Peptides against a protein of PDB entry 1BH9. Designs and how they scored, part 18

Target 1, 89 residues: chain A of PDB entry 1BH9
Amino acid sequence: FSEEQLNRYEMYRRSAFPKAAIKRLIQSITGTSVSQNVVIAMSGISKVFVGEVVEEALDVCEKWGEMPPLQPKHMREAVRRLKSKGQIP

## One batch from the design tools (peptide; aimed at target 1 I45)

Design b2_p12_7_s3 (made by RFdiffusion4, then SolubleMPNN; from b2_p12_7, 7 letters changed)
Fold by OpenDDE base, seed 5:
Structure b2_p12_7_s3 (fold): chain B 89 residues (1-89), chain A 12 residues (1-12)
Amino acid sequence: as target 1 above (89 residues)
Amino acid sequence: SRYEKLIAEILS
């Protein structure tokens, strides 16, 4: 690994979705209140999801011979590839 | 997908 890769990973590890925002989002979809444990679980799943998309986007960026930072085109292509692989809906 | 299954389980 490189120092740059390690730095990006550390930023990812320390990032988190605000619990209040996640709770409001879930409630807007379900129409009912949710427990703290549901918010925690959903936050974790969401972080994993975002991480997988970003990882794929970084791979796209590298394969296209481009340098960071990631651009919208990398994210769009990443989502397309993950869907084609059946890894995300 | 695996995500949909997990979400369904948690919210059920």
Scores: peptide ipSAE 0.143, ipTM 0.720, DockQ to the pose 0.797
OpenDDE base, seeds 1, 2, 3, 4: peptide ipSAE 0.129, 0.132, 0.126, 0.120; ipTM 0.688, 0.711, 0.706, 0.702

Design b2_p12_7_s4 (made by RFdiffusion4, then SolubleMPNN; from b2_p12_7, 7 letters changed)
Fold by OpenDDE base, seed 5:
Structure b2_p12_7_s4 (fold): chain B 89 residues (1-89), chain A 12 residues (1-12)
Amino acid sequence: as target 1 above (89 residues)
Amino acid sequence: SEYEKKIAEILS
């Protein structure tokens, strides 16, 4: 891994969704209180999802011969590709 | 990935 890749990974690893915010979001949808474990699980799934999209977007950016930072067009294309590959709904 | 494994454990 390059230093740049390691740096990106560290930033990703350190990032996290606020538990309180996730809890509120879930409860706004379910209409009922959710357990801490549900919040943890949902937070994890969400982080993995974002990570996979960003990884694909970085690949798109590179394949298009462009340099960071990522732009909305990279994210949109990433989602399209992931859907095409059946990696996301 | 590490995070995917963690999720799998939680959902199991």
Scores: peptide ipSAE 0.032, ipTM 0.577, DockQ to the pose 0.123
OpenDDE base, seeds 1, 2, 3, 4: peptide ipSAE 0.026, 0.024, 0.025, 0.023; ipTM 0.511, 0.516, 0.510, 0.482

Design b2_p12_8 (made by RFdiffusion4)
Pose (drawn by RFdiffusion4):
Structure b2_p12_8 (pose): chain A 89 residues (1-89), chain P 12 residues (1-12)
Amino acid sequence: as target 1 above (89 residues)
Amino acid sequence: LEDFILNLLAEL
């Protein structure tokens, strides 16, 4: 396999949102503070959401006869399709 | 955004 397959996997494996921002974002909406578990669970769910959007946008870029990197028009279009399939909020 | 986060917290 290529250095890139390996490096793409490593990034996938360890990419994660900083807990501090996830927490401040959430607690700045509940007013109350929140738990360690809530922040981790929210990070996991958000990583899946990011995953679905990039995976879907990569498909649009592929079908429009274009190549990566993903452009803004791909992200928004992907969002519209995911909403139609009703798979993202 | 607030409603979305509160719905996610309710699910959790």

Design b2_p12_8_s1 (made by RFdiffusion4, then SolubleMPNN; from b2_p12_8, 5 letters changed)
Fold by OpenDDE base, seed 4:
Structure b2_p12_8_s1 (fold): chain B 89 residues (1-89), chain A 12 residues (1-12)
Amino acid sequence: as target 1 above (89 residues)
Amino acid sequence: LKELILKLLEEL
């Protein structure tokens, strides 16, 4: 890892969705109360999903010979590529 | 990515 990659990893690792907000969001969708374990699992899956999209967007940015910060065009292309690879619906 | 995912899963 470059120092820059390590710093990005540390920032990503320290990032978290507020548990109360995720709980409320899930409950709004399901119409029922959810356990703490469901909130943890959904938060983890959501964080991984965001990480995969951002990683693909960074790869897009690099392949286009562009510099950070990521732009909406990189994110759109990342989603397109992930769909094409069958990584997301 | 895989190593990152594994570390994240260990922190959950």
Scores: peptide ipSAE 0.024, ipTM 0.577, DockQ to the pose 0.048
OpenDDE base, seeds 1, 2, 3, 5: peptide ipSAE 0.023, 0.024, 0.024, 0.024; ipTM 0.534, 0.559, 0.578, 0.567

Design b2_p12_8_s2 (made by RFdiffusion4, then SolubleMPNN; from b2_p12_8, 6 letters changed)
Fold by OpenDDE base, seed 4:
Structure b2_p12_8_s2 (fold): chain B 89 residues (1-89), chain A 12 residues (1-12)
Amino acid sequence: as target 1 above (89 residues)
Amino acid sequence: LKELILELLEKL
């Protein structure tokens, strides 16, 4: 666990989706009003999902012998790997 | 809830 990994985890931990934006996005999909608890749950799940994709993309970047920042190719390969593992649809 | 998660994933 490097200082750099700790700093990335702290930035991730402090990151949050704006509740109003998530509420509007969900309502745009469902066509109905959503509760605050649904917004919290969906924000949490979305943050975990983004975290898992970024973690897999960092592993891809490292395995390819490449240095940060993450590029679209790392993100695409991460999604492919997560699909192959059955972790995402 | 599962359907809502899947619909959000399809937009990513």
Scores: peptide ipSAE 0.029, ipTM 0.593, DockQ to the pose 0.192
OpenDDE base, seeds 1, 2, 3, 5: peptide ipSAE 0.025, 0.025, 0.026, 0.028; ipTM 0.597, 0.560, 0.582, 0.616

Design b2_p12_8_s3 (made by RFdiffusion4, then SolubleMPNN; from b2_p12_8, 5 letters changed)
Fold by OpenDDE base, seed 5:
Parts: structure tokens; sequence; C-alpha cells
Structure b2_p12_8_s3 (fold): chain B 89 residues (1-89), chain A 12 residues (1-12)
């Protein structure tokens, strides 16, 4: 892996969703209390999802011949591409 | 990123 890929992973590794916010969000959808393990699992899945969207958005940015930082247009196109590939619903 | 995450999961 390149140094850039390693640095991106380190920043990604250090990122986290606030557990209380995730818990409240899940509870607002389910209408009931959720366990700590459900919060951990959903936080992990959400982090992977955000990572995949960001990587697809970086690929979009590169394919358009544009430079970082990522813009809302890259994120919208990334989501469209991931949907078209069946990688997200 | 995805492939890097998968490799790190294989090391656990």
Amino acid sequence: as target 1 above (89 residues)
Amino acid sequence: LRELILKLLEEL
C-alpha cells in the first residue's frame, strides 16, 4: 500500500460515531431499547459504509480529472454508482 | 481502503 493509503487508513481507524447518538438513532427507528452489542455492530457497519462511499467518491474525483477535497457532487455520484453496482440499496 | 481493512481483519 502507498503512504497515502496508510495515512487514510489511520485517519479512518481513529474516526468513530458517538455511541449515544447511534443508540438514540437506532431506538428512534426500532421503537425499543437496543443492546450495547447492537450499537457496536451498527457503528462498525456504518463506518465501513462511509469508508466505501468515500473511496468510491475518490475514484469519481480522479476519473473526472479533479483534485481533492471531495465535493458534494463526488459523494452524490459515488452513491449513484454504488447503487447501480448493487453494493448499496 | 476496503482491501486494507480486509487484510487487517485477517491479521486478527
Scores: peptide ipSAE 0.029, ipTM 0.579, DockQ to the pose 0.038
OpenDDE base, seeds 1, 2, 3, 4: peptide ipSAE 0.025, 0.026, 0.027, 0.025; ipTM 0.569, 0.558, 0.577, 0.561; seeds 2, 3 fail the geometry check

Design b2_p12_8_s4 (made by RFdiffusion4, then SolubleMPNN; from b2_p12_8, 6 letters changed)
Fold by OpenDDE base, seed 3:
Structure b2_p12_8_s4 (fold): chain B 89 residues (1-89), chain A 12 residues (1-12)
Amino acid sequence: as target 1 above (89 residues)
Amino acid sequence: LKELILALLEKL
């Protein structure tokens, strides 16, 4: 790993979604209360997904001949590409 | 699940 990759991975490892915010968001979508285990599971899945999208967005940025920081257009294109590859639904 | 994850992404 490059120093830049190590720094990103360290920041990623230390990052977490606030449980209360995730709980409120799920409940706003489902229309009902959810258990703590559902919040934990959804938080884990969401962290993995965000990591995958960021890595794809960095690849998009590089392939377009652009330099970081990532822009909203890279994130949107990353999601489109992951869907096209069947890596996300 | 998909709708929830996409909603989180849109807030970033």
Scores: peptide ipSAE 0.026, ipTM 0.582, DockQ to the pose 0.084
OpenDDE base, seeds 1, 2, 4, 5: peptide ipSAE 0.025, 0.022, 0.021, 0.026; ipTM 0.589, 0.528, 0.528, 0.592

## One batch from the design tools (peptide; aimed at target 1 I22 L25 F49 P89)

Design b2_p13_3 (made by RFdiffusion4)
Pose (drawn by RFdiffusion4):
Structure b2_p13_3 (pose): chain A 89 residues (1-89), chain P 13 residues (1-13)
Amino acid sequence: as target 1 above (89 residues)
Amino acid sequence: VTEHVMWELLTTA
């Protein structure tokens, strides 16, 4: 396999949102503070959501006869489709 | 709250 497959996997494996921002964002909405578990769970769910959007946008870029990197028009279009399939909020 | 946070973290990503 290529250095890139390996490096793409490593990034996938360890990419994660900083806990500090997830927490401040959540607690700045509940007013109350929140737990370590809530932040981790929210991070896990958000990573999946990012995954679905980039996976879906990659499909649009592919079908529009274009190549990566993903452009803004791809992200928004992907969002529209995911909402239609009702798979994202 | 959960939906808002998800969409905001998508923007951050």

Design b2_p13_3_s1 (made by RFdiffusion4, then SolubleMPNN; from b2_p13_3, 7 letters changed)
Fold by OpenDDE base, seed 5:
Structure b2_p13_3_s1 (fold): chain B 89 residues (1-89), chain A 13 residues (1-13)
Amino acid sequence: as target 1 above (89 residues)
Amino acid sequence: VREEVIWKMLEMA
């Protein structure tokens, strides 16, 4: 990994969704109260999802011979590719 | 990345 890649990875590792916000969001959808474990699980799944999209977008950016920061076009292409690979619905 | 997130989830549970 390049130093830049390591720095981005460290930022990703330290990133987190606020538990209260996630809890409120889930409850707004389900209409019922959710446990702490559900919030933790959903937060983790969400972080994995975001991470996979960003990693794919960075790959797209690199393959296109472009430099960060990521642009909307990279994110859109990343989602398209992940869908094509069957990695996301 | 994915593995570390999973392990972090388990630690938080």
Scores: peptide ipSAE 0.047, ipTM 0.651, DockQ to the pose 0.053
OpenDDE base, seeds 1, 2, 3, 4: peptide ipSAE 0.039, 0.035, 0.040, 0.037; ipTM 0.637, 0.610, 0.641, 0.623; seed 3 fails the geometry check

Design b2_p13_3_s2 (made by RFdiffusion4, then SolubleMPNN; from b2_p13_3, 6 letters changed)
Fold by OpenDDE base, seed 5:
Structure b2_p13_3_s2 (fold): chain B 89 residues (1-89), chain A 13 residues (1-13)
Amino acid sequence: as target 1 above (89 residues)
Amino acid sequence: VLEEVQWKLLEMA
């Protein structure tokens, strides 16, 4: 991997969803209180999901012969491709 | 989470 990829990884690694916000969001959907473990698990799944979308978008950007930063068109195409691959609903 | 990200990065290397 490139230095740029490493830098993106470090930035991604340091990013996190606020636990309180995730907890509130889940509870707004489920209608009941959730455990800390559920919040942690959902936060992790969400972070991985975002990472997968960004990874696909970077691939789209490269295949289109373009350079970062990512644009909305890359993100839209990434979502379309992931749906086509059955990786997201 | 970190492990999954690391695996993805290794695939890109």
Scores: peptide ipSAE 0.030, ipTM 0.589, DockQ to the pose 0.049
OpenDDE base, seeds 1, 2, 3, 4: peptide ipSAE 0.026, 0.028, 0.028, 0.027; ipTM 0.578, 0.577, 0.574, 0.578; seed 4 fails the geometry check

Design b2_p13_3_s3 (made by RFdiffusion4, then SolubleMPNN; from b2_p13_3, 6 letters changed)
Fold by OpenDDE base, seed 2:
Structure b2_p13_3_s3 (fold): chain B 89 residues (1-89), chain A 13 residues (1-13)
Amino acid sequence: as target 1 above (89 residues)
Amino acid sequence: VREEVIWKLLEMA
């Protein structure tokens, strides 16, 4: 890994969704109470999802010959590409 | 990234 890649990975690894916010969000959708384990699992899945989108967006940025920071256009294109690849529904 | 999910799942056990 380059120093830049390592720094991004470290920031990503340390990032987390607030458990209370995730719990409230799930409950708003399901209409039922959820366990702590469900919150943990959903938080992990969500973090992976965000990571995949950001990685794709970085690839888009590079392929377009542009430099960071990422812009909304990179994120939108990333989502489009992931959908076309069947990685996002 | 996939390893993060594994670690979160292990925390549930």
Scores: peptide ipSAE 0.045, ipTM 0.637, DockQ to the pose 0.051
OpenDDE base, seeds 1, 3, 4, 5: peptide ipSAE 0.031, 0.038, 0.031, 0.039; ipTM 0.627, 0.621, 0.592, 0.636

Design b2_p13_3_s4 (made by RFdiffusion4, then SolubleMPNN; from b2_p13_3, 8 letters changed)
Fold by OpenDDE base, seed 3:
Structure b2_p13_3_s4 (fold): chain B 89 residues (1-89), chain A 13 residues (1-13)
Amino acid sequence: as target 1 above (89 residues)
Amino acid sequence: VREEVIWKMFEMA
């Protein structure tokens, strides 16, 4: 666990989705109001999902011999790989 | 990472 990895982990750990934005997004999809607990649960699940994608994207970036910051191509490839592994739908 | 996310979920609830 390098200092760089620790710093990324701390930034990730401290990050959060705005509740109002998540609430609006969910409601736009479901067509009905959702509870605070649903917003919290979905925010947490979404954070885990984003973290997994970013970790995979960092691996892609390294394997391609490229340097950060991550680019859209790394994120797209990460999603493809995670889908291939059956880790995301 | 997952443990910390779960902790934050409970903290925000």
Scores: peptide ipSAE 0.048, ipTM 0.666, DockQ to the pose 0.053
OpenDDE base, seeds 1, 2, 4, 5: peptide ipSAE 0.047, 0.035, 0.036, 0.040; ipTM 0.660, 0.614, 0.638, 0.653; seed 2 fails the geometry check

Design b2_p13_4 (made by RFdiffusion4)
Pose (drawn by RFdiffusion4):
Structure b2_p13_4 (pose): chain A 89 residues (1-89), chain P 13 residues (1-13)
Amino acid sequence: as target 1 above (89 residues)
Amino acid sequence: SAAYEAVIEAILE
């Protein structure tokens, strides 16, 4: 396999949101503070959401006869499709 | 649910 497959996997494996921002974002909505578990769970769920959007946008870029990197028009279009399939909020 | 929405909205922004 290529250095890139390996490096693409490593990034996938360890990419994660900083807990500090996830927490401040959530607690700045509940007013109350929140737990370690809530932050981790919210990070996990958001990583899946990011995954579905980039996976869906990659499909649009592919079908529009274009090549990566993903452009803004791909992300928004993907969002519209995911909402239609009702798979994202 | 509100916390979830806030995270998703931030990612979309």

Design b2_p13_4_s1 (made by RFdiffusion4, then SolubleMPNN; from b2_p13_4, 7 letters changed)
Fold by OpenDDE base, seed 5:
Structure b2_p13_4_s1 (fold): chain B 89 residues (1-89), chain A 13 residues (1-13)
Amino acid sequence: as target 1 above (89 residues)
Amino acid sequence: DAQLQAVFDAILS
């Protein structure tokens, strides 16, 4: 893989959702308090989900003959493709 | 990405 890919991976690896924010978001949906373990699990799942969407978006960007940074149109198309492939609901 | 999927599976296991 290229240096660019490695750099993107490092940025992804370092990124994380703030636990407090995730906790508040979940609680706003469920209406009840959640444990730290639930927050950790949801944070991990969310990060993987975002990573998969971004990866698909980068592929879209490349296939369209465009250069980064990613734009909303790439993200929208990525979601569409992932749904089409049955990889996301 | 297979690695991302593996992480996902591990989280849900």
Scores: peptide ipSAE 0.031, ipTM 0.588, DockQ to the pose 0.051
OpenDDE base, seeds 1, 2, 3, 4: peptide ipSAE 0.026, 0.026, 0.028, 0.027; ipTM 0.554, 0.549, 0.566, 0.566

Design b2_p13_4_s2 (made by RFdiffusion4, then SolubleMPNN; from b2_p13_4, 7 letters changed)
Fold by OpenDDE base, seed 4:
Structure b2_p13_4_s2 (fold): chain B 89 residues (1-89), chain A 13 residues (1-13)
Amino acid sequence: as target 1 above (89 residues)
Amino acid sequence: DAMLQALFDAILE
């Protein structure tokens, strides 16, 4: 890892969705209570997804000859590319 | 890719 990449990794690693908010969101969709493990799992999946999008967006930014911070246009293009590659639905 | 794998592993620790 480059130092910059390592720093991003550490920031991602330390980041987390608020458990209570995720729990409420899931329950609003399912209509039933969910376990702590479900909240943890869904939080993890969501975090990985965000990481994938951000990584792609950074690649877009670089390919466009631009520098961070990421802008909405990078995120939109990232999602488009990931869909095109079949990496996200 | 390596970064994402590391992140994934960290999430599942």
Scores: peptide ipSAE 0.027, ipTM 0.579, DockQ to the pose 0.044
OpenDDE base, seeds 1, 2, 3, 5: peptide ipSAE 0.025, 0.025, 0.026, 0.026; ipTM 0.577, 0.579, 0.592, 0.577

Design b2_p13_4_s3 (made by RFdiffusion4, then SolubleMPNN; from b2_p13_4, 8 letters changed)
Fold by OpenDDE base, seed 4:
Structure b2_p13_4_s3 (fold): chain B 89 residues (1-89), chain A 13 residues (1-13)
Amino acid sequence: as target 1 above (89 residues)
Amino acid sequence: DAMLQALFDAILA
C-alpha cells in the first residue's frame, strides 16, 4: 500500500456519521424510535457504501486523467459503473 | 437499490 492509500484509509476509518443525526433520520422514515444497535448497524453499512462509491469515483477520476478533489461527475459515473458491475443495486 | 432496501428492512424488522 502507498502512503496515500494508507492516509485515505485512516481518514476513512476515522470518519463517522453523527449517531444522533442518523437516529433522527431513521426515525423520520420509520415513524418510530430505533435502538442504538440499529443506529450502529445502519451507520456501518452506510459508511461501507460510501467507501465503495468513493473508491470507484477515485478510480474514475484517475482513469479520466484528472486529480482530486472529486467532483459530482466522478460520483455519478462511479455509481453507474458500480451498478453495471453489480456491486451496488 | 433493491438490495440496500432489503438490507434496511431486514435491520429494522
Scores: peptide ipSAE 0.035, ipTM 0.634, DockQ to the pose 0.092
OpenDDE base, seeds 1, 2, 3, 5: peptide ipSAE 0.034, 0.034, 0.032, 0.034; ipTM 0.628, 0.631, 0.620, 0.634; seed 1 fails the geometry check

Design b2_p13_4_s4 (made by RFdiffusion4, then SolubleMPNN; from b2_p13_4, 5 letters changed)
Fold by OpenDDE base, seed 1:
Order: sequence, then structure tokens, then C-alpha cells
Structure b2_p13_4_s4 (fold): chain B 89 residues (1-89), chain A 13 residues (1-13)
Amino acid sequence: as target 1 above (89 residues)
Amino acid sequence: SEMLEAVFQAILE
């Protein structure tokens, strides 16, 4: 991997969703309170999901012959492609 | 939202 890839990974690794925000979001969907373990699990899965979308968006940006930073159009196209490939439901 | 819902169901089972 390149230095740029390593730098992006480190930024990604150090990022995190606030637990309180995740808990509130889950509860708004489930309609009931959730355990700490559920919050931790969902936080991790959400982070992985975001990472996969960003990775695809970077690929889109490159394939379009464009340079960073990522723009909303790259993110939108990434989601479309991931859905088309069945990598996200 | 479909992914999120699927993950919720898997975790809560």
C-alpha cells in the first residue's frame, strides 16, 4: 500500500461515532432501549460500512480521472455501484 | 436503511 493509503487508514482507524448518538439512533429505530454491547457492535458495523463506501468512492474518483478530495457525486455513485454489485443491500 | 435494519435483526436474534 502507498503512503496515502496508510494515512487514510490511520485517519479511519482513529475515527469513531459517539456512543450516545449511536444509542439514540438505534433506539429510534427499534423503539426500545438497547444494551451497551449492541451499541458497541452497531458502532463497529457502521464504521465498516462507511469505510467500504469511502473505498468505493475513491475508486470511482480515480476511474473518472478526477483527483481528491471526494465530492458528493463520488459518494452517490459509490453507493449505486455497491448496490449493483450486491455488496450492500 | 435496509442494511441497518438487517444488522439490527441479526444482532437482536
Scores: peptide ipSAE 0.034, ipTM 0.619, DockQ to the pose 0.133
OpenDDE base, seeds 2, 3, 4, 5: peptide ipSAE 0.026, 0.028, 0.027, 0.027; ipTM 0.564, 0.595, 0.579, 0.593

Design b2_p13_5 (made by RFdiffusion4)
Pose (drawn by RFdiffusion4):
Structure b2_p13_5 (pose): chain A 89 residues (1-89), chain P 13 residues (1-13)
Amino acid sequence: as target 1 above (89 residues)
Amino acid sequence: TMLEAVFDEILST
């Protein structure tokens, strides 16, 4: 396999949101503070959401006869399709 | 509500 497959996997494996921002974002909505578990769970769910959007946008870029990197028009279009499938909020 | 706030932040970025 290529250095890139390996490096693409490593990024996938360890990419994660910083807990500090996830927490401040959530607690700045509940007013109350929140737990370590809530922040981790929210990070896991958000990573899946990011995953579905990029995966879906990559499909739009592919079908529009274009190549990566993903452009803004791909992200928004993907969002519209995911909402239609009703798979993302 | 908490989840929406995280998703809205990601989409805004």

Design b2_p13_5_s1 (made by RFdiffusion4, then SolubleMPNN; from b2_p13_5, 5 letters changed)
Fold by OpenDDE base, seed 4:
Structure b2_p13_5_s1 (fold): chain B 89 residues (1-89), chain A 13 residues (1-13)
Amino acid sequence: as target 1 above (89 residues)
Amino acid sequence: DMLQAVFDAILAS
């Protein structure tokens, strides 16, 4: 792994969604209270999803001969590609 | 749909 890859991983690893905010968001959708474990699980899945999209977006950016920071166009293309690959619905 | 399945599984727990 390159130092840059390691740094990105470390930043990703340390990032997290605020539990209170996630709880409120879920409850606003479900219309009922959710447990701490639900918040933790959903936060984890969300983080994984974001990570996968960002990684694909970085690949898109590179393939287009561009450099970070990522732009909305990279994110949109990443989602399209992930859908095409069947990696996301 | 994997994401939906995961979501449903989490909420069902």
Scores: peptide ipSAE 0.042, ipTM 0.672, DockQ to the pose 0.075
OpenDDE base, seeds 1, 2, 3, 5: peptide ipSAE 0.026, 0.038, 0.037, 0.041; ipTM 0.573, 0.657, 0.644, 0.666

Design b2_p13_5_s2 (made by RFdiffusion4, then SolubleMPNN; from b2_p13_5, 5 letters changed)
Fold by OpenDDE base, seed 5:
Structure b2_p13_5_s2 (fold): chain B 89 residues (1-89), chain A 13 residues (1-13)
Amino acid sequence: as target 1 above (89 residues)
Amino acid sequence: KMLEAVFNAILAS
């Protein structure tokens, strides 16, 4: 790993979604309350998903010969590529 | 779609 990759990973690892916000979001969709374990599980999966998209977007940015920060076009292209690779539905 | 699938799986379990 490069120093830059390590630094990005460390920031990613330390990041977390606020539990209350995730709980409210889920409940707004289901219309009913959810358990703490569901909130934790969904938070974790969401973090992994976001991480995968961001990682792909950074790769897109680099391959296009551009420099950070990421732009919406990088995120959109990342999602497209992940779908084509079968990494996400 | 991925998050929706995971969400449904959790609720179904």
Scores: peptide ipSAE 0.034, ipTM 0.626, DockQ to the pose 0.124
OpenDDE base, seeds 1, 2, 3, 4: peptide ipSAE 0.028, 0.032, 0.027, 0.033; ipTM 0.582, 0.621, 0.590, 0.627

Design b2_p13_5_s3 (made by RFdiffusion4, then SolubleMPNN; from b2_p13_5, 5 letters changed)
Fold by OpenDDE base, seed 5:
Structure b2_p13_5_s3 (fold): chain B 89 residues (1-89), chain A 13 residues (1-13)
Amino acid sequence: as target 1 above (89 residues)
Amino acid sequence: DMLEAVFNAILAS
């Protein structure tokens, strides 16, 4: 890994969704209370999802011959590609 | 897909 890749990984590793916010969001969708374990599981999956989208966006950026930071157009294209591959809904 | 299935499974538990 390059130093830049390592730095991005460390920032990603240290990032987290606030539990209270995730809990409220889930409950607003389901209409029922959720357990701490559900919040933890959903938080983890959400983080992995974001990571996968970002990695795809970085690939898009590179393939387009552009340099960081990522722009909205990279994220939009990443989502499109992941959908076409069936990797996300 | 898989992600949607996982979301639904977790929320249903």
Scores: peptide ipSAE 0.043, ipTM 0.671, DockQ to the pose 0.079
OpenDDE base, seeds 1, 2, 3, 4: peptide ipSAE 0.038, 0.038, 0.034, 0.028; ipTM 0.646, 0.648, 0.621, 0.585

Design b2_p13_5_s4 (made by RFdiffusion4, then SolubleMPNN; from b2_p13_5, 7 letters changed)
Fold by OpenDDE base, seed 5:
Structure b2_p13_5_s4 (fold): chain B 89 residues (1-89), chain A 13 residues (1-13)
Amino acid sequence: as target 1 above (89 residues)
Amino acid sequence: DMLQAVINAILAS
């Protein structure tokens, strides 16, 4: 891997969703309170999901012969491709 | 909705 990839990984690794915000979001959807474990699990799943989308977007950017930073069009195309592959609904 | 499905699965476990 390149230094750039390592740097991106470190930034990704250090990023996190605020627990309180995630809790509120989940509760706004379910209408019921959730445990800390649910918040942790959902936060983890969400982070992995974001990572997968970003990874796909980076591939899109490269395949289009473009350079960073990622743009909304890359993210949109990434989602389309992931849907096409059946990786996300 | 994917999020709701995931939440339901977690809560059901």
Scores: peptide ipSAE 0.043, ipTM 0.648, DockQ to the pose 0.123
OpenDDE base, seeds 1, 2, 3, 4: peptide ipSAE 0.041, 0.042, 0.041, 0.042; ipTM 0.638, 0.643, 0.636, 0.644

Design b2_p13_6 (made by RFdiffusion4)
Pose (drawn by RFdiffusion4):
Structure b2_p13_6 (pose): chain A 89 residues (1-89), chain P 13 residues (1-13)
Amino acid sequence: as target 1 above (89 residues)
Amino acid sequence: TMLEAVFTEILET
């Protein structure tokens, strides 16, 4: 396999949101503070959401006869499809 | 509500 497959996997494996921002974002909505578990769970769910959007946008870029990197028009279009399939909020 | 706030922030980014 290529250095890239390996490096693409490593990034996938360890990419994660900083806990500090997830927490401040959530607690700045509930007013109350929140737990370590809530932050980790929210990070996990958000990573899946990011995964679905990029995976869906990559499909649009592919079908529009274009190549990566993903452009803004791909992200928004992907969002519209995911909402139609009702798979994202 | 918490989850919506996280997803909205990602989409706004």

Design b2_p13_6_s1 (made by RFdiffusion4, then SolubleMPNN; from b2_p13_6, 6 letters changed)
Fold by OpenDDE base, seed 5:
Structure b2_p13_6_s1 (fold): chain B 89 residues (1-89), chain A 13 residues (1-13)
Amino acid sequence: as target 1 above (89 residues)
Amino acid sequence: SMLEALFNAILAS
């Protein structure tokens, strides 16, 4: 791993979604209250999802011969590619 | 997808 990759990984590890916000979002979708365990589980899945999208976007950026920071076009293309691969819905 | 399946499974529990 490069130093840059290590730094990104450290930032990823230290990042977290606010529990209250996640809980409200889930409840707005389900229409019912959710348990703490559901919030924790969904927070974890969300973090993994974001990580996968970002990594794909970085790959897109590199393959297009461009340099960071990531732009909306990289994120959009990443999502399209992940959907085509069946990695995300 | 796996993520969608996990999402649904978690919310169904």
Scores: peptide ipSAE 0.045, ipTM 0.680, DockQ to the pose 0.076
OpenDDE base, seeds 1, 2, 3, 4: peptide ipSAE 0.042, 0.038, 0.038, 0.028; ipTM 0.671, 0.663, 0.666, 0.541

